# Peptides against a protein of PDB entry 3T7K: the designs that were tried, part 162

Target 1, 248 residues: chain A of PDB entry 3T7K
Amino acid sequence: KAEKILARFNELPNYDLKAVCTGCFHDGFNEVDIEILNQLGIKIFDNIKETDKLNCIFAPKILRTEKFLKSLSFEPLKFALKPEFIIDLLKQIHSKKDKLSQININLFDYEINGINESIISKTKLPTKVFERANIRCINLVNDIPGGVDTIGSVLKAHGIEKINVLRSKKCTFEDIIPNDVSKQENGGIFKYVLIVTKASQVKKFTKLINDRDKNETILIVEWNWCVESIFHLNVDFTSKKNVLYQKK

## One batch from the design tools (peptide; made by RFdiffusion4, then SolubleMPNN)

Design b2_p23_7_s3 (from b2_p23_7, 8 letters changed)
Fold by OpenDDE base, seed 1:
Formats: C-alpha cells, sequence, structure tokens
Structure b2_p23_7_s3 (fold): chain B 248 residues (1-248), chain A 23 residues (1-23)
C-alpha cells in the first residue's frame, strides 16, 4: 500500500530520523503511515533505548517529560521538531490533487521554539552536562515527584553515574554519599550534592553533614535546577535559581 | 561562603512536576 502511494514521486527524500514522540501522537500511526515514514527514512520508536541511536524528538514545544529531557542527551540530537512536520508530510503524500513530482518539506521549518543550534551543538560534545559540572554521585530524596526511577533515569542519561536514594525521615549521615570525582583542576567540586523537595530536608541534611564532616562543600537543589541545567546543557554555578543551600 | 534559601515545594508544584515528567 505505501509503495503504491509513494510511486507518484520521482524521488523520495531520506530524512534519516530515529525519533521518539512526546506530547503528541498519543494514538500512534496506522500501519500504512508507519511504512510511508519508514520509506522516507523516518523511524519512530515507542521508548528510548541507547542501542537505537536516536537522533530526533517530536514535541509541540519544550516539555519537561522524561522523553524530552532524555532527548537532549542524544549523541547527537540532530533535530527537535514539531509534530506538524509529520502531519504536513503525510498530508502532502496523501494529497490526490497535487501532481507533486517531489516531496517539498524542509525539516528546518519545523524546529521546536527554543531548541536552537547552540543547544544542538552541545549535544555533539563528548561529555554530558553533569559530567562537565563534576557531578558524578548525587543524593535524591525518596519522595521526589515523578519517582526516583524516572528522575534517576533522566539524571543518568545526562552523566550522573550513581544515584543514592535517601529516606528523608530515617536517613543518617552514613546514608549520604559523597560526590566522588577526581580533583579536576578547573572547577568547584561539591563533595555533597542533594536534590530535595522540602525546607525540612535542607535543614536536616545540612545539619547531618556539617556536624560530621565540617567545612565540606555542599550543594542542595530542587529538581528544577536539574531541568534548567538540561535545557541549557550547561550548569551555571553563579545562578542561585533553584538552589536551596550552597556551601563553598 | 554559604548561601541559604530553604523552601518547600507547594502541593501544586509537586503535582506539576509529577504531571510533566510522566506525560
Amino acid sequence: as target 1 above (248 residues)
Amino acid sequence: EVFENPRSLSKEELEEIEKEINS
């Protein structure tokens, strides 16, 4: 069926997209449209797997979904596109009126607002955003919105190697892990990095650390600190936005 | 140097993060 539909075109583009969707196409695609997209070099996957070498995200805008946040860790992210790309493409292909010899749809016309070449270029870097920030090991409270598995998966995609889950009500100093990074010459290394949700957790963890490991560096942030860092593919340690406690 | 701005996420902020991350 797809071949018969595409036979009207003299030449077919190869878009070379390996994509996931978020905030769009919840009902998926019919078998014919999937085959059409496949013939155009567009493969849509249900889930993110490293083995698939994904290079594209479809979303209506910048989102804080697991898929969107992880897409910024693709190696590289080639395109972040609005769903209208697929809609217009399929519409043009199914159109009976246009004796179109060629598909005339430019990917660059469908870029997600706010994902610019500066962001795309950073996805070509050999390191991840938190790796560049010297954050290898973090402490995460167990009551984090979205759950520790989802949040942890996003953080790992962006270069955090070890996630320690803290039971905020029962944890002791011994439960808090240090950020074990080699002293790289160029940057402030925080010995303790924590993501928390409550002011009481800030008070508890700062007390535990300061009482037992005096004069050490501490960074306590909200989840939004991580999100902003991912969206910029850069950690700005000069900004106090979404920082709850910082000791240098 | 110490910076302190301890706050708690509101119920609405928690619900929004939950909705955003799982959507």
Scores: peptide ipSAE 0.551, ipTM 0.949, DockQ to the pose 0.971
Fold by OpenDDE base, seed 5:
Structure b2_p23_7_s3 (fold): chain B 248 residues (1-248), chain A 23 residues (1-23)
Amino acid sequence: as target 1 above (248 residues)
Amino acid sequence: EVFENPRSLSKEELEEIEKEINS
């Protein structure tokens, strides 16, 4: 059925997109449209898997969803596109009126606002954002919004290798893991990195660490610190935005 | 050098993060 619809075109583009969707296409696509998209080199996946070598995201705007945040870890992210790309493409293909010999839809006309070439270029780097920041191991409070699994999955996609979940009310110093990174000359390495939600957690963890490991470096941040770092694909240690406690 | 600005997320901020990450 898709072949018959596409037969009216003399030449078909190959977009070479392996994509996920977020904030759009909740109802999915019909079988014919999926086949049409596949013939145009557009594959849409329900979930992010490393084996699929995803290179594209569809979203109406910048979102703070798991899928959107993880898309910035693609190797590389080639395109971040508005859903109107698919909508307009399918409309043009299903249109009987236009004796169009060619599909004339440019991907660059459908870029998500705020995802620029500078961001896209950073996804081509051989390292992840938290890897570049010398953050390998973090401590995460168990009462984090979104849940430790979702938050942890996003952080791992961006180069955090180990996530230690802290039961904030019951934890001791021995439950806090160090950020085990080799001393690099050019980067502020924090021995203890924590993501928390409450001022009481800051007070508790700073006391526990300072009482047992008095001279060590500590970074305690909010989830928004991670989100901003992901959106910029860079950690700015000069900014105190979303930092709750920092000891150098 | 020590920087300290301890705050708690509001109920609204917590709900917003949960909504955003799971949407």
Scores: peptide ipSAE 0.544, ipTM 0.948, DockQ to the pose 0.979
Fold by OpenDDE base, seed 3:
Structure b2_p23_7_s3 (fold): chain B 248 residues (1-248), chain A 23 residues (1-23)
Amino acid sequence: as target 1 above (248 residues)
Amino acid sequence: EVFENPRSLSKEELEEIEKEINS
């Protein structure tokens, strides 16, 4: 059926998109439209798998969803596009009136606002954002919104190797893992990195660490610190935004 | 140097993050 619809075009573009969607297309696509998109080199996946070599995200705007945050870890993210790209493309293809010999849809006209070339270029770097920031091992409180699995999965996609889950009410100093990173000459390394939700957790963990491992470097942040770092594909250690405790 | 600004997320902030991350 898709072949008959596309037969009216003399030439078909190959967009070479391997994409996921977030905040759009909740009902998915019908079988004909999926086939049409596939013939145009657009493959839409339900979930992110590293093996699929995803290079595109569809979203109406910058979102804080798992899919959107993980899309910034694609190697590279080639395009971050508004859903209107697909809508306009399918509309043009299904239009019986347009005697258009060619599909005239430019990907660059559908870029998500705020995802600029600078962000896209950083996805081509050989390292991930937290790897560049010398954060490999973190401690995460068990009561974090979204759950430790989802949050941990996003963090791992961005270069954190080890997620230690802390039971905030029952944990001791021995439960807190160090950020085991070799001292690089040019980067501030925090021995203990923690993501927390409560001021009581800050007080507890700072006391536990300072009582048992004096004079060590500590970074305690909110989840929003991670989100902002991901959105910029850079950790700004000069900013105190979303930092709850920092000892250098 | 020590910087300290301990804050708790509000119930609304927690619910927002949960909604956003899973949407």
Scores: peptide ipSAE 0.552, ipTM 0.949, DockQ to the pose 0.967
Fold by OpenDDE base, seed 2:
Structure b2_p23_7_s3 (fold): chain B 248 residues (1-248), chain A 23 residues (1-23)
Amino acid sequence: as target 1 above (248 residues)
Amino acid sequence: EVFENPRSLSKEELEEIEKEINS
């Protein structure tokens, strides 16, 4: 069926997109449209797998979904596109009145607002955002919104190697893991990095650490600190936004 | 140097994060 529809075009573009969708196309695509998209080099996946070498995200805008946040870890993210790209493409292809010999849709006209070339270029870096920030091991409270598995998966995609889940009510100092990074010459290394949700957790963990491991560096942040770092593909240690406690 | 600004996420903030991450 797709071949018959596409036969009216003399040349077909190859967009070379391996994409996931978030905040759009909840109803999916019909079989014919999937075949059409595949013939145009557009493959849409339901889930993110490293083996699929994904390079594209479809979303109406910048979102804080698992898929969107993970898309910024693609190697590289080539395109972040509005769903209107697919909509307009399929409309043009299904148009009976269109005598166009070629499909004239440019990917660059459908870029998501706020995902610029500066962000895209950073996805080509050999390191992930938290690797560059010397954050490899973190402590995560078990009551974090979205759950430790989802949050942990996003953080791992961005270079955190080890996630220690803290049972905030029952944890002791011995349950808190250090951020085991070799002293690199360039940048402040925090020995303890924690993501928390409550002021009581800040008070508890700072007391536990300061009582047992005095004069060590501590960074306690909110989830939004991680999100902002991901959106910029850079950790700004000068900003106190979403920082709950910092000891240098 | 020590910086301290301890706060708790509001119920609305918690619900927003949960909704956003899972949408």
Scores: peptide ipSAE 0.551, ipTM 0.949, DockQ to the pose 0.966

Design b2_p23_7_s4 (from b2_p23_7, 9 letters changed)
Fold by OpenDDE base, seed 3:
Structure b2_p23_7_s4 (fold): chain B 248 residues (1-248), chain A 23 residues (1-23)
Amino acid sequence: as target 1 above (248 residues)
Amino acid sequence: EVFENPRSLSKEELEELEKEINS
């Protein structure tokens, strides 16, 4: 069926998109439209798998969803596009009135606002954002919104190797893992990195660490610190935004 | 140097974050 629809075009573009969607297309696509998109080099996946070599995200705007945050870890992210790209493309293809010999849809007209070339260029770097920031091992409280699995998965996608889940009410100093990174000459390394949700957790963990491992470097942040770092694909250690405790 | 600004997320902030992370 798709072949008959596309037969009216003399030439078909190959967009070479391997994409996921977030905040759009909740009902998916019908079989004909999926086939049409596939013939145009657009493959839409339900979930992110590293093996699929995804290079595109569809979203109406910058979102804080797992899929959107993980899309910024694609190697590279080639395009971050508004859903209107697909809508307009399918509309043009299904239009019986347009005697268009060619599909005239430019990807660059559908870029998500705020995802600029600077962000896209950083996805081509050989390292991940938290790797560049010398954050390898983190401690995560078990009561974090969204759940430790989802949050941990996003963090791992961005270069954190080890996620230690802390039972905030029951944990001791021995449960807190150090950020085991070799001292690099040109980067602040925090021995203890923690993501927390409560002021009581800040007080507890700072006390536990300072009582048992004096004079060590500590970074305690909110989840929003991680999100902002991901959105910029850079950790700004000069900013105190979303930092709850920092000892250098 | 020590910087300290301990804050708890509100109930609303927790609910928003839980909603936002889900696709």
Scores: peptide ipSAE 0.403, ipTM 0.904, DockQ to the pose 0.951
Fold by OpenDDE base, seed 4:
Structure b2_p23_7_s4 (fold): chain B 248 residues (1-248), chain A 23 residues (1-23)
Amino acid sequence: as target 1 above (248 residues)
Amino acid sequence: EVFENPRSLSKEELEELEKEINS
C-alpha cells in the first residue's frame, strides 16, 4: 500500500532518521504510515536502545521527559524536530491534489525551539556532560521524583557510571559513596555528590559527611541541577542555581 | 568555602517532576 502511495513521486528523500518520540504521537502510527516513513528513511522506535544508534527526537518543545533528556546523549543527536514534520510529511504524501513530483519538506523548518546548533554540536563530543564535569559516582535519594531507575538511567546516559541509592531515613555515612574520579590535574572534583529532595536530607548528609570525613568537598543538588546541565550539555559550577549545599 | 541554601521540594514540585519525567 505504501509503495502505491509513494509511486507518484519521482524521487523520495532519505532523511536517515532513527528517532524516538516524546510528548507527541501517543496513539502511534498506522501500519501504512510506518511503511511510508520507513521508505523515506524515517524509523521511529518505541524505546531508546544504544544498539539502534538513535539520532533524532520528536517533541513539541524542550521537555524534561526521560526520552528527551536521553536524546541529548545520542551520539550524535542530529535532529530535534517538532512532530509537525511528520504530520506535514504524511499530509503531503496522502494529498491527492498536489501533483508534486517531489516531497518538499525541509527538516530545518521543524527544529525544536531552543535546541540549536550549539547543543547539537556538543552531542558530537567524545565525552558525556557529567563525565566532562568529573562526576562519575553520585548518591541519589530513594524518594526522587520519577524514581531512581528512570533518573539513574538518564544520569548514566550522560556519563555517570555509578548510581548509589540512599534510603534517607536509614542511611549512615558508610552508605554514602565517594565520587571516585582519578584526579585530573586541572579540575576541582567533588568527593561527594548527592541529589536530594529535602532540606532535612541536606542537613543529614552534610552532618554525616562532615562528622566522619572532615574537610572533604561536597556537592548537594536538586534534580533540576542535572536537568539544566543536560539542557546545556555543560555543568556550570559557578552557578548556585539548584545547588542546596556546596563545600569546596 | 561553603554555600548553603537548603530547601525541600514542595508537593506540587514533586508531582510536576514526576509527571515530567514519566511523560
Scores: peptide ipSAE 0.404, ipTM 0.905, DockQ to the pose 0.964
Fold by OpenDDE base, seed 2:
Structure b2_p23_7_s4 (fold): chain B 248 residues (1-248), chain A 23 residues (1-23)
Amino acid sequence: as target 1 above (248 residues)
Amino acid sequence: EVFENPRSLSKEELEELEKEINS
């Protein structure tokens, strides 16, 4: 069926997109449209797998979804596109009145607002954002919104190697893991990094650490600190936004 | 140097974060 529809075009573009969708196309695509998209080099996946070498995200805007946040870890993310790209493409292809010999849709006209070339270029870096920030091991409270598995998966995609889940009510100092990074010459290394949800957790963990391991460096942040770092593909240690406690 | 600004997420903030990450 797709071949018959596409036969009216003399040349077909190859967009070379391996994409996931978030905040759009909840109803999916019909079989014919999937075949059409495949013939144009557009493959849409339901889930993110490293083996698929994904390079594209479809979303109406910047979102804080697992898929969107993980898309910024693609190697590289080539395109972050509005769903209107697919909509307009399929409309043009299904148009009976269109005598165009070629499909005239430019990917660059459909870029998601706020995902600029500066962000895209950073996805080509050999390191992930938290690797560059010398954050390899973190402590995560078990009551974090979205759940430790989802949050942990996003953080791992961005270079955190080890996630220690803290049972906030029952944890002791011995349950808190250090951020085991070799002293690199360039940059402040925090020995303890924690993501928390409550002021009581800040008080608890700062007390536990300061009582048992005095004079160590501590960074306690909200999830939004991680999100902002991901959106910028850079950790700004000068900003106190979403920082709950910092000891240098 | 020590910086401290301890706060708890509001109920609304928690609900928003949960909705955002899983949507």
Scores: peptide ipSAE 0.404, ipTM 0.905, DockQ to the pose 0.958
Fold by OpenDDE base, seed 1:
Structure b2_p23_7_s4 (fold): chain B 248 residues (1-248), chain A 23 residues (1-23)
Amino acid sequence: as target 1 above (248 residues)
Amino acid sequence: EVFENPRSLSKEELEELEKEINS
């Protein structure tokens, strides 16, 4: 069926997209449209797997979904596109009126607002955003929205190697892990990095650490600190936005 | 140097964050 539909075109583009969708195409695609997209070099996957070498995200805008946040860790992310790309493409292909010899749709016309070449270029870097920030091991409270598995998966995609889940009500100092990074010459290393949800957790963890490990560096942030860092593919340690406690 | 701004997420903020990440 797809071949018959595409036979009207003299030449078919190869878009070379390996994509996931978020915030769009919840009902998926019919078999014919999937085959059409496949013939155009567009493969849509249900889930993110490293083995698939994904290079594209479809979303209506910048989103804070797991898929969107992880897409910024693709190696590289080639395109972040609005769903209208697929809609217009399929519409043009299914159109009976246009004796179109060629598909005339430019990917660059469908870029997601706010994902610019500066962001795309950073996805070509050999390091991840938190790796560049010297954050290897973090402490995460167990009551974080979205759950520790989802949040942890996003953080790992962006270079955090070890995630320690803290039971906020029961944890002791011994439950808090240090950020074990080699002293690289160029940057402030925080010995303790924590993501928390409550002011009471800030008070608890700062007390536990300061009482037992005096004069050590501490960074306590909200999840939004991580999100902003991912969206910029850069950690700005000069900003106090979404920082709850910092000791240098 | 110490910076402190202890804040709790509101119920609404928690619900929004949960909705955002799982959607």
Scores: peptide ipSAE 0.405, ipTM 0.905, DockQ to the pose 0.970

Design b2_p23_8_s1 (from b2_p23_8, 13 letters changed)
Fold by OpenDDE base, seed 4:
Structure b2_p23_8_s1 (fold): chain B 248 residues (1-248), chain A 23 residues (1-23)
Amino acid sequence: as target 1 above (248 residues)
Amino acid sequence: MEKYEKENEKALEEALKEEEERK
């Protein structure tokens, strides 16, 4: 069926998209449209797997979803596109009135606002954002909204190797892991990095660390600190935004 | 501190909502 629909076009583009969707296309696509998209080099996956070599995200805007955040870890992310790309494409293809011998849809017209070339270019770097920031091991409170698995998965996609989950009510100093990064000559390495949800946790963890491991460097941040770092594909240690406690 | 907590809670709640809507 798809072949018959596409036969009216003399030339078909190959968009070469391996994509996931977030915040759009909740009902999926019908079989014919999937076949059409496949013929145009657009393959949509349900989940992110490294083996699929994903290069595209469809979303209406910048989102804080797992898929969107992880898409910024693609190697590279080639395109971040609005769902209107697919909508307009399929509309054009199904339109019988348009004596269009050629599909006339430009990917660049459908870029997600705020995902610019600078962001895309950073996805071509051989390192991940937290790797570049010398953050390898973090402590994550267990009561984080979204769950430790989702949050941890996002963080791992962006170069954090070890996620230590802290039971916020029961944890002791011994439960807190250091950020074990080889001393690079250049760059502020925080010995303890923690993602917390509450000010009470800041007080607790700062006390625990300062009482037992005096004069060590501590970074306590909100999840938003991580999100902003991901959105920019850069950690700005000069910014106090979303930093709850910092000891250099 | 309280202001930051509220902002963080709201941001996390919004993130959770977005994830749930995606599932």
Scores: peptide ipSAE 0.021, ipTM 0.569, DockQ to the pose 0.042
Fold by OpenDDE base, seed 5:
Structure b2_p23_8_s1 (fold): chain B 248 residues (1-248), chain A 23 residues (1-23)
Amino acid sequence: as target 1 above (248 residues)
Amino acid sequence: MEKYEKENEKALEEALKEEEERK
């Protein structure tokens, strides 16, 4: 059926998109539209897998969803597009009125606001954002909104190798893991990196660490610190935004 | 704290929506 629909076009574009969707297309696509998209070089996946070599995200805007945050870890992210790209494309293809010999839809007209070429270019870097920041091992409180699995999965996609989940009410100093990275000359390495949700946790963890491992470097941040770092594909250690405690 | 809690709540809501989309 898709072949018959597309037969009216003399030339078909190949968009070469391997995409996931977030905040759009909740009902999915019918079989005919999926086949049409496939013939145009657009493959939509339900989930993010590294083996699929995803290069595109569809979303109405910048979102804080797992898929959107992980899309910024694609190697590279080629396109971040509004769902209107697919909508307009399918509309043009299904249009009976237009004796269109060609599909004339430009991907660049559908870019998500705020995802610019500077962000896209950083996805071509050989390293991940937290890897570049010398953050390899983090401590994550178990009561984090979104859950430790989702948050952990996003962090791992962006270069965190080890996530230690802390039971906030029961944890001791021995439960806190160090950020095991070799000191590089130009990078402030924090020995302890923690993501917390409450001010009481800041007080607890700072006391535990300072009492047992005096004079070590500590970074305690909110989840928003990670999100902002991901959105910029850069960790700004000069910013105090979303930093709850810092000891250099 | 209030602003942070609100943003976290929003993030949770968005994460939940994605989980529902996967099911």
Scores: peptide ipSAE 0.022, ipTM 0.595, DockQ to the pose 0.066
Fold by OpenDDE base, seed 2:
Structure b2_p23_8_s1 (fold): chain B 248 residues (1-248), chain A 23 residues (1-23)
Amino acid sequence: as target 1 above (248 residues)
Amino acid sequence: MEKYEKENEKALEEALKEEEERK
């Protein structure tokens, strides 16, 4: 069926997209449309796997979903596109009225607002955003919205090697892990990095650390600090936004 | 501080809920 539909075109583009979708196409695609997309070099996956070498995300806008956040860790992310790309493409292909010998859909017309070439270019870097920031080991409170598994998975995709989950009500100083990174000359390395949800946790953890490991560097942030860092593919240590406590 | 944290928690919960509703 797909071959018959595509036979009217003299040349078929190869978009070379390996994509996931978020915030769109909840009902999926029919078999014919999947085959059409496949013939055009567009493969849509249900989930993110490293082996699939994903290079594209479809979303209506910047989202805070696991898929969207992880897409910024693709190596590289080539395209971040609005779902209208697929909609218009399929519409053109199924259209009987267009005597068009060619598919005239340009990927660049469907870019997600806010994902610019500067962001795309950073996905070509050999390091991940938190790796570049000298954040290897973090402490994550167990009551984080979205759950430790989802949050942890996103953080790992972006270069966090070790995630220590803290039981907020029961944890002691011995449960807190240091960010064990070699001292590099040009960056403030925080010995303790924590992602928390509440002010009470800030008070608790700062006390525990300061009482037992005096004069060490501490960074306590909200999840939004991580999200903003991911969206920019850069950690701005000069910003106080979403930073709850810092000691240099 | 407390008001801003509560607003951020609520915004995060709402954003998460909106994301779950969009799934």
Scores: peptide ipSAE 0.018, ipTM 0.546, DockQ to the pose 0.041
Fold by OpenDDE base, seed 1:
Structure b2_p23_8_s1 (fold): chain B 248 residues (1-248), chain A 23 residues (1-23)
Amino acid sequence: as target 1 above (248 residues)
Amino acid sequence: MEKYEKENEKALEEALKEEEERK
């Protein structure tokens, strides 16, 4: 059926998109539309797997979903597109009125607001955002909204190798892991990095660390610090935004 | 599997938005 629909076009574009969707297309696509998209070099996957070499995300805007955050770790992310790209494309293809010899849809007209070429270019870097920031091992409180598995998965996609989950009410100093990174020449390494949800946790962890390991560097942030770092594909250590405690 | 993942993504987004609104 898709072949018959596409037969009216003399030339078909190859968009070369391997994509996931978030915040759109919840009902999926019918079989004919999937086949049409496939013939145009657009393959939509249900989940993110490294083996699929994903290069595109469809979303209505910048979102804080797992898929959106992980899409910024693609190697590279080639396109971040609004769902209207697919909608308009399929609409043009199914249109009986237009004697269109060619599909006339430009990907650049459908870019997600706020995902600019500067962000896209950073996804071509050989390193991940937290790797560049010398953050390898972090401590994560177990009561974080969204759950430790989801949050941890996002952080790992962006270069964090080890996630230590802290039971906030029961943890001791011995449960806190250091950020074990080799001293690179050009940047201050925080020995302890923690993601917390409450001011009481800041007080607890700062006390535990300062009482047992004096004069060590500590960075305590909220989840939004990580999100902002991901959205910019850069960690700004000069910003106090979303930083709850810092000791250099 | 797909439904569960979509629900989890939505729940994460909602939980994170609620956290921002409380600040």
Scores: peptide ipSAE 0.023, ipTM 0.602, DockQ to the pose 0.104; fails the geometry check

